# Ledger of designs, part 137: peptides against a protein of PDB entry 5VZU

Target 1, 271 residues: chain A of PDB entry 5VZU
Amino acid sequence: GRTLEDIFHEHMQELILMKFIYTSQYDNCLTYRRIYLPPSRPDDLIKPGLFKGTYGSHGLEIVMLSFHGRRARGTKITGDPNIPAGQQTVEIDLRHRIQLPDLENQRNFNELSRIVLEVRERVRQEQQEGGHEAGEGRGRQGPRESQPSPAQPRAEAPSKGPDGTPGEDGGEPGDAVAAAEQPAQCGQGQPFVLPVGVSSRNEDYPRTCRMCFYGTGLIAGHGFTSPERTPGVFILFDEDRFGFVWLELKSFSLYSRVQATFRNADAPSPQ

## One batch from the design tools (peptide; made by RFdiffusion4, then SolubleMPNN)

Design b2_p21_3_s4 (from b2_p21_3, 7 letters changed)
Fold by OpenDDE base, seed 1:
Structure b2_p21_3_s4 (fold): chain B 271 residues (1-271), chain A 21 residues (1-21)
Amino acid sequence: as target 1 above (271 residues)
Amino acid sequence: LLKEIEERFAKLPKGATLVAP
């Protein structure tokens, strides 16, 4: 039977061939498209823009981060043999925060997997419920012919009197000590570590994160075959760095802001 | 890296193309 090594060698040969095919296309047809930076909005989690992402064996890729209400989107600007340029590599649900456990329990991949899959199931339930409400509302606009019903006279409803005696039932207000939800100290970064068995290309990832969100990542075979969305974790480290944990792949991608300034990169104002 | 690639490959159905992000 093919060994894992044989399969690896075959995959690496195909990957090299695909890279060669893409480089050879430059002799035949080059299409240049202007990339516009998304405008920053006040409610954006961080400034949108270009990030360099680590995609394991593929190396560094350029991703555009943009915000779309309560969703964030990573779009590939550079493609690879699996996922072409222009594809949405990650979609982040900013409604569904992931709470990481303590640093000791963060090393447990099964614990992270449990947390992510519980959030995935909630997202799936909300999508099923929201789909039902949109269907029922359209049916009933039958044309009600507005027959002019005649003005029936206002019968004067009699003023019944005020006599309600104040029953003094002095029910002691049980001091439900509302446990003051300590305002989640929005500012303190949580210690962060990758679970055991999650690969990172570099060990030089931030060891503190601000917040995490549920998201899905796009994966495919060579030539964009059998594309699917897999569950993952978006990790915000700082204004210029985020990560994505590919749960099923057991991999981590680190994204770092491209610090280059571009002139005339803003989208034209919608006329 | 190699060992992890091997573990990813081991989970693939026989004849499945490697899926990557």
Scores: peptide ipSAE 0.289, ipTM 0.683, DockQ to the pose 0.088
Fold by OpenDDE base, seed 4:
Structure b2_p21_3_s4 (fold): chain B 271 residues (1-271), chain A 21 residues (1-21)
Amino acid sequence: as target 1 above (271 residues)
Amino acid sequence: LLKEIEERFAKLPKGATLVAP
């Protein structure tokens, strides 16, 4: 019988062939859209721009990384049969840092899954609370009918006198030991390994990461059917490389900066 | 093109509509 591996290889070959047919035939309507590189900001985690990402069977895709306050976004520049171009493949919450365990515990998929699902629940709670505050703040502008409160008379409060006793209470200044926030050592990378059972296209990924964040990835069936956001981990390796662990898919995507310089690719200044 | 793509998608194992990123 066909193995799962045989079915996967046949499916991958068919996807490659479909992509070849689509790109080789001129009987399709091609819409061209100009893409602008996002402006870099000083507070951006890394320089925004184009990255080449590995999407398992779909191969190499181009993703635009951009920063939006405390969120990062990966937008597909190239699409695949599941997720079309222009969709947000990943959304990263830069408020929710993930601390990876030691290398031995990083091999445990269930440990990583636990850590991420705990952060997912916190994000869900914060969204519910923030939704309530935004809802309650709009409800209480009932029309305050400005009933003209009658001018109650100025009662002359009496001029009580000057008694000047200078109590010398020498409260000792408690030494507020300013706990020197040790500057988060942004410099020392943590050893990194994929959990057992997480599929990578190759084992050639960085074995040291700078930091990790909670994120969500967009997944869908062919033709963008039943699109949903799944929990994952954004892994910053360096200025030019990041990864995303898709927890539910048990897969890893590696993204590497496109080193090509584009002339006239800067976004027009907002008028 | 579209018809050939549709026919190819229809030949993919129905359970192997891999929900993918």
Scores: peptide ipSAE 0.280, ipTM 0.708, DockQ to the pose 0.180
Fold by OpenDDE base, seed 5:
Structure b2_p21_3_s4 (fold): chain B 271 residues (1-271), chain A 21 residues (1-21)
Amino acid sequence: as target 1 above (271 residues)
Amino acid sequence: LLKEIEERFAKLPKGATLVAP
């Protein structure tokens, strides 16, 4: 039977060959499009911009990080055989913080998997509840043309009176303890290690992280076949570095800010 | 080249579409 090594070797050869074909096709027909950096907002978790990301076997790719309220997005600037340029490689939910366990328990992939899947289920429930509120509001405006049923003169039944005593049922308003949105304390970084069995490319990754969030990553077969979103963990290390743990793939991508200063890379102000 | 790739792809186990990010 094919060993896991044989499958990996064949896949690596295929990826290299596909990458070579894509690059060789581009050598004959380069389309240049100007890329603008996203505007920075005060509430952005870190400065938006270009990051170089490691995608395991695909190697180094360029990703644009941008912020959209309580969501972050990584958009591929470079494409690969699986995911073309312009796709959202990662979508981060900044509402759903992941609490990493202690350093010993961080080595346990099953513990990380449990934590992420519990958050994934909460996100699904919130999406279903928000979908129901939007659905119920549209149903009621069917104009029933009430045909004018004729005016039968039903009689004046009489005026019985008076004095229903005010029952002061002081129903204590149950304080719905609004789950205090713990402000994203830029607390002291916590020790960080990848779980056993998560593949990191041979790059040294930061051993301390500031915070983690639930996110989804886009995966596909070659030629962008059967694209799907898989659960993962966004890990903020510092202002210039973040990671993404692809939970189902058991892989880690490290993203480092492109330190190049681009002249005139700011989006033109909308006139 | 393309034909050799197609022949290699045809030899991949059905369902071993290696999905990647």
Scores: peptide ipSAE 0.305, ipTM 0.635, DockQ to the pose 0.190
Fold by OpenDDE base, seed 2:
Structure b2_p21_3_s4 (fold): chain B 271 residues (1-271), chain A 21 residues (1-21)
Amino acid sequence: as target 1 above (271 residues)
Amino acid sequence: LLKEIEERFAKLPKGATLVAP
């Protein structure tokens, strides 16, 4: 039978061949497209811009992070053998925060998987409910011709009686200690560790995170075959670093801001 | 080398391609 090593070597040979084909295509036809940096908004989680990502098998890629209300997007600036440039590699739902457990429980992949799949199910339910409200709102404008209500007969209410005594049970008002929602301390980073069995290309990831969100990542076979969205976790470390945990792939990608200043890279103001 | 890689690639079972991000 094929060993795991044989499958890995065959996959690496395929990946090298695909990279060679893509690089050889550059000799035939190059199309240049100008890229503009997204405008920064005050409500953006961090400054939008170019980030350098580490994808385990592909190596180093450039993504554009942008904010779209309650969603963030990572768009590939560089393409690879699986996913072409211009695709949205990650889509982040900023409405659905992931609460990481303590460090002991963060090492458990099954616990992280449970938390993310519960949020995925909530997102699916909200999408179904929002689809039903948009569907039902159009159906109700049929003119209900007022068919005359037939006079149903007055059934007589029988009279039954009297007595039962007022028991004075002076139940003390149990002070419902309103568990004061501790204001989400936006300033104190939580200790962070990858779950056991999640592969990272580099062990030099930040050991403290600010916040996490539910998201989806795009995965495909070579030549962009069978593209699908898989569940994951967006991890904000700081102003210049974020990560993405690919649950199904059991992998982690680290993204670091490109510190280069670009002249004339701002999008023209919409006139 | 290239020819050997192409011949091995042609022998890969359809769908054994690992999906990646």
Scores: peptide ipSAE 0.273, ipTM 0.630, DockQ to the pose 0.157

Design b2_p21_4_s1 (from b2_p21_4, 9 letters changed)
Fold by OpenDDE base, seed 2:
Structure b2_p21_4_s1 (fold): chain B 271 residues (1-271), chain A 21 residues (1-21)
Amino acid sequence: as target 1 above (271 residues)
Amino acid sequence: SSAAEEREKRLEELRKLFNPP
């Protein structure tokens, strides 16, 4: 029978062969484009830039992290056999913060799955409601022809009376203790651990995180076949590190800032 | 559903890619 090792070797050979085929398909038509780093804004969650990610068997990938109001995007700088360069490998919704449970409950994959799927359903509802408001605003400009149809006078009916007494019951105003939204302690990172059954290429990941957000990752077959968005969690560790949990893939990708200083990589100032 | 089974098969192939043994 095929061993797990034989299957792994065959799969790695296939990936190497595909990577070679995709690289060799471009041998005659290399187009070089200059990549500019996005300008940093004060409201950016961290400084935008190039990050080095690890994706299981794909090895080392480079993504550009950029901020677009309440969304963040990871754009592939390096392509792979599944997803070409220039695709948005991750899309992060900065409106939908994920609150991680305590460390004990963070080990439960089903709890993380529940939290992420609840947020996914909220995002879907908000998209449907926002689509309806945009649709209804266009439909109502039909010219209301003001036809003046007339004033018919209909009638009378009657009177009944009685008396019921004013019971004084002075129900005390129960103090609605406004649950003071404890200001999310911006300072100390929350303890972080991967759920049981989520694979990481390296067990050396940060054990504290600043904040988490709902996001989606792009997945596709070889040659970018049947591309779809899969739900996940963006985890901000620090200024130079973030992670993405691929929920359906039970995988974790760690991204670290490329520390290389690029001369003349700044976007030209808009004239 | 055949479409759901085909999707789960694709996810299982991707799991092997993302989570090498």
Scores: peptide ipSAE 0.487, ipTM 0.927, DockQ to the pose 0.643
Fold by OpenDDE base, seed 1:
Structure b2_p21_4_s1 (fold): chain B 271 residues (1-271), chain A 21 residues (1-21)
Amino acid sequence: as target 1 above (271 residues)
Amino acid sequence: SSAAEEREKRLEELRKLFNPP
């Protein structure tokens, strides 16, 4: 009977063949585009730059990590048969921190799934509310064609007298229950383990993480068919390493900074 | 729905690809 190993070998042969066909077809039509490294900002979670991703069968992928206010983005530098270069592999919402449970409960995939899906629902609600505010704000700029209302004559309305007694409307200060912002313990790494049934390429991933955030990964069929965003978790390990848990794929991708020094890779200063 | 079944089939193919045996 066809084994999981046979299926994996067939998929690997197909991927190698597709990579070979892709590379050989482009031998005569290589468009070289210069990639500039994003400038570092003080508020960036880590230094932006090139990271080497480890995926299961896909082998070596290169992504550019960049920061865009309260969002981070992983952009493909290397394409694959499903997702071309220049696509956003991962989009991270730095507003939505994922709080990992204790190490015992981190082994429970269903617990991680619950946490991620609850955050996904909050993100969806915020998008609907923000879409309504943006919709209502645009609706009020109907062109007021100020038809020049004809100058009706100033009838001298008589001077009625002054007795405005100030009503002391003692508006009781409604106790704004300050939702106790749980102090973001920003500094200490926590123990980290993958849930049972989440595959990694190897067991050599960092066992301590600094921060986790809600994010989405891009998935597609061959030739970039039916592209969609799937929920996941961005895991910051350190200055040079992050991970992404693909929740629906039950997969983990580890990204490590490319340590190569690039000469003249800095973005030209805006003149 | 047929579209949900097709999506789940595609996710299963991607799981096999991302998760080597």
Scores: peptide ipSAE 0.502, ipTM 0.932, DockQ to the pose 0.621
Fold by OpenDDE base, seed 4:
Structure b2_p21_4_s1 (fold): chain B 271 residues (1-271), chain A 21 residues (1-21)
Amino acid sequence: as target 1 above (271 residues)
Amino acid sequence: SSAAEEREKRLEELRKLFNPP
């Protein structure tokens, strides 16, 4: 029977062959597209831009991080044999913060899995409810034939009777329960560790994170076959680093900002 | 179901790809 090593070796040979075929095909027909950096907004979680990610055997990939209201997106700048360039490798829901447990419980993959799957079901419910409201709102605009409502006669406004005695109802001052502003926990990074059985290319990942969010990663077979979204966790470490935990893949991808300065990389103003 | 088995097979192939030995 094929060993796991044989299967891995065959798969690596196939990836190398595919990479060679793609590079050799591109040598004959290179279409260059200019990439523009997304504009930074004040409400962006971090500065948008290019990040280098490590994907196990794929090696180094370039992803554009951009913010779209309450969503963040990682768009592949480099394609691979599974996921073409221009695809959204990660989609992050900034509405759904993941609260990581303490370090001891962070080592438990099943605890992280539980937390992520609970958030996934909430996101699914919200999408169904929002889809229903959008569906019901469209159904009721049948063409109201504007039947000309006949001019009902102006009934004369009866006269202002005067005597509004001011009732001094001394309404007791309802205790404004000061909604305890949960102190915006200023960006004191919480301790971070990967769960047992989640693989990272290197153990050299940040051991503190600012915050985590629910997200989905794009997975596909070779040639972008049967693409689907798999649940995961976006980990914000700092201004220049984020991670993604691929829950079903038991994998962690670390992304680091490309520190290169690009001249004229800003998107042209929409004319 | 055959579709679930096919999906799990794909996930296993991807696990090997993302988690090289």
Scores: peptide ipSAE 0.498, ipTM 0.930, DockQ to the pose 0.599
Fold by OpenDDE base, seed 3:
Structure b2_p21_4_s1 (fold): chain B 271 residues (1-271), chain A 21 residues (1-21)
Amino acid sequence: as target 1 above (271 residues)
Amino acid sequence: SSAAEEREKRLEELRKLFNPP
């Protein structure tokens, strides 16, 4: 029977052949697109920019991280045989923080799966509720033909009714000291370990994380066939490193900032 | 269902690609 290694080698040969076909086709029609770095905003979780990712068999990939209000996106700068350049490889919901358990329970893949699937269900419920509110609001602007009903002018009466005394009841305003929500201190780094059975190409990943968020990764077959979103965990390690746990794939991708400075990479100012 | 089996087959192919032995 075909071993897991045989199947992997066949798929790797196909991926190499596809990469060769794509690179050989580029000699006939190189389309150059200028990539602009997104401007940094004060509310951005980290500085946006280029990150090098270690995907599985595909090798080194370049992803642009950008922030869009309460969402973050990883956009492929390098395409692969499954997912072309310009696709959103990861989408992160910054509203849905994932709290990792203690280090012992982080080794349990089923515990991480439970936490992620509970958050996925909340995100789905919120999308359904927000879809209903947007649907009901559009229905009521039927054209009210406001027929101009006429201005009848009636009339008098002046009645002066009397002096109701103001009762002075001086209820003392209890000073409800609004406990100022201290701005969430950038929490001390939590100890971090991958669950058992999650594969990482590099075991040299950060062993502490700042915060985690729910997200989805894009998966597809060769030639971008049957593209779908799979649930995962975005892990912020530091200003220059993040990870993504592909839950259904049992895989971890580490992303590190590209430290190269690019001249003229800034987006043109909106005129 | 055939669609669920086909999806799981695709996920298993992707697992092999993402998680080299």
Scores: peptide ipSAE 0.498, ipTM 0.930, DockQ to the pose 0.549

Design b2_p21_4_s2 (from b2_p21_4, 9 letters changed)
Fold by OpenDDE base, seed 2:
Structure b2_p21_4_s2 (fold): chain B 271 residues (1-271), chain A 21 residues (1-21)
Amino acid sequence: as target 1 above (271 residues)
Amino acid sequence: SAAEEERKKKLEELRKLFNPP
């Protein structure tokens, strides 16, 4: 029978061959375009820039992280056989925090799946509601012709009835203890572990995280066929490291900042 | 549906790519 090693070797040979075919398809016309690092803003969650990611068998990928108000984006600098360069590999919704459970319950994939899917449904509802408000505002400018029809005075009538007594019941105002939103402890990272059955390329990932957000990852077939967004979790570890949990793929990608200093990589100041 | 089966197959292929044995 085929060994697991034979299957792995065949799969790796296929990926290398595909990568070669896709790179060789461009042999007739190489277009070089300069990339600029996004300017840092005070409201950015971390400094924007280049990150190296590990995607299972794809090996090393380079992604540009940038911030766009309440959204973050990972843009592919390196293409692969499935997703070309310049595509948004991850989109992060900074409005939708994911609260991780305690360390014991973080091992439960079904619990993480529940939390992520609940947030996904909220995001879909907000998109539908915001779409209706934008639609209704355009429709109502039809000229309401004012026709005045005067229709009649229907009258009647009746009367009843009496008494019942004012029971004094002095219900004490139950102190609504405003659950003080415990200020999210901005200082100490929460203990972090991957759920059972989520694969990581390296077991060496940070065991503490600062915060998590809902996000979507881009997935496609070979040659960018049938592209779609799949739900996931963006995990901020520190200033130089973040992760993405691909929920449907049961995979984890670790991204680390490229520490290289780029001369003249800053975007030209808008004159 | 045929579309759900095709999507399932695509996800199984992608799982092999993301989670090498």
Scores: peptide ipSAE 0.358, ipTM 0.893, DockQ to the pose 0.661
Fold by OpenDDE base, seed 1:
Structure b2_p21_4_s2 (fold): chain B 271 residues (1-271), chain A 21 residues (1-21)
Amino acid sequence: as target 1 above (271 residues)
Amino acid sequence: SAAEEERKKKLEELRKLFNPP
């Protein structure tokens, strides 16, 4: 019978062959595009830039991390057989922080799955509500053809000055119970472990994380067929490392900053 | 549905790719 090892070897041979075919096709028509590093902003969660991703069988991928207000994006610099270069491999919602449980409960995949799916449902509700407000706001700008109503003559209505003293209705200031903004505890690093049954390429991932956020990863078939977003968790470890848990894939990708100094890689200042 | 089975198959293929045995 086919072993899991036989299936893995066949799949790896196919991936190596695909990689070889793609690389060999590029040898005849290399389009070089200059990549600019995104400018750093003070409000960026970490310095934007190039990160080396580890995916199981895919080997080495390069992703550019950039910040866009309360969103972060991982853009593929290297393509693969499923997802071409220039696609957003990960999209992170920095509004939706995920609180990881204690280290014991972090090992429970179902607990992480529950937390992520609850956040996904909130994000879906917010998109529906915001879509309704944007929909209702556009519906009222029907062109009022202001038909020119004919100029009816100014009847001089007489100047009766009624001295109506407005009563001082002393409306009591309703105590707006200020919902106590729980102070954003500056994320002291917490112990981190992958859930049981989440695979990493190696067990050498950081065992402490600063913070986690809801995000989505891009998945597709070969040739970018049926592309969709799958839910996951962005994990910030430090200034140079982040992870992504692919919830439905039960996989973890570790991203490490490319330490190479690129001369003249900064975006030209907008003149 | 056929689309759900196709999605399931795609996820199983991607799991093998991301999670080598």
Scores: peptide ipSAE 0.401, ipTM 0.908, DockQ to the pose 0.666
Fold by OpenDDE base, seed 3:
Structure b2_p21_4_s2 (fold): chain B 271 residues (1-271), chain A 21 residues (1-21)
Amino acid sequence: as target 1 above (271 residues)
Amino acid sequence: SAAEEERKKKLEELRKLFNPP
């Protein structure tokens, strides 16, 4: 029978061959595209920019993290045999925070799966409801032929109806204690551990996280065949590190900020 | 279904890729 090592070696040979084919095709037509760093906004969860990530056997990849209102995106700067450069490898819904359980229950993969799948169903419901409201609004502009109904002039009557007394009901001003929106305490980092059976290439990941969000990862076969979104968890560790748990793949990718400064990397100001 | 079996095979290959032994 094929060993796990044999399967891994065959798959690595296929990846090396695919990488070689792609590299050899580029020798005939080098297309250079300038990459611009997204501008930082005050409402961005962390500073946008380039991050280095580890994707299982693919090794080290570069992604651009950017913010788009209540969504974050990881865009591939480096392509692989499955997902080409310029694709959104991760999409994060910043509306749907994932609350991790205590450290003991975080080891339970089924508990994490339950939490993520419950949030996925909420996201699906919200998308269906928002789709219905957008559909109903377009139907009613039938052309109202405004027939000009004529100007009939009807008359005067002046009736002086009477003196209703002002009741002085002195309702006491109930002190509406404005519930001071407690400033979203930049949440004290909670202990973090990967569930049992989630693979990480490196056990050296941050053991404390700030917050987690629901997200989806892009998966495809070789040559970008049958692309689909799979559910996952975005984990913010700090200003320079985030992770993504690929739930169906039982895998964890760690992303670390590229500390290199780039000259002239800012997007041209919109004129 | 054939589509579910194809998706299952794809996920199994991706698991091997993401989770090397």
Scores: peptide ipSAE 0.384, ipTM 0.904, DockQ to the pose 0.621
Fold by OpenDDE base, seed 4:
Structure b2_p21_4_s2 (fold): chain B 271 residues (1-271), chain A 21 residues (1-21)
Amino acid sequence: as target 1 above (271 residues)
Amino acid sequence: SAAEEERKKKLEELRKLFNPP
């Protein structure tokens, strides 16, 4: 019978062959597109830019991280046989922070799975409700034929006089219990470990993270067949590193900032 | 369903790709 190793070798050979076919077919018709770095905004979680990801058999991939209000996006700069360049490999919902449990419970894949799936259902509900509000708001603009109702003369009702004495009811100032905004625990990274059974290419990942968010990753078959979004966790480690846990794949991708300085890589001002 | 089995197969292929031995 085929071993798991045989199947892996065949799959790797297929990927290499596909890569060779694609590169060889495009060698005669390479259209170069300039990539611009997204502008940095003060509200950006980290500086946007190019990140190198290393995961699985794909090897080294380049992803552009950008921020779009309460969403972050990882856009593939390098394509692979499954997902072409320009696709959003990851989409992060910055409204849906994931709180990781303690290190002991972080090792439990089922606990992480529960947390992520509960957030996924909340996101789905919010999308349904927001879709309903957007749907109901469009339905009521039937063309009100503004029949010009004739201007009936507004009878000047007489100015009754001013004498209302201000009753000084000294309502005691109810103690506004200042809900102590628990100071957003600025900057202490929490201990981080991958769940048991989540594969990382290397065990050399950051053991502390700043924060986590719900996100989705794009998955497809070869040639971008049957593309779908799979739930995951975006993990911000620091200014230059983030991860993505692919929940259904039981895989972790580590992304590190490309430290190269690019001249003239800024987006042209919108004219 | 056939679609669920196809999705399962795709996920199994992707797991092998993302998690090389």
Scores: peptide ipSAE 0.405, ipTM 0.908, DockQ to the pose 0.632

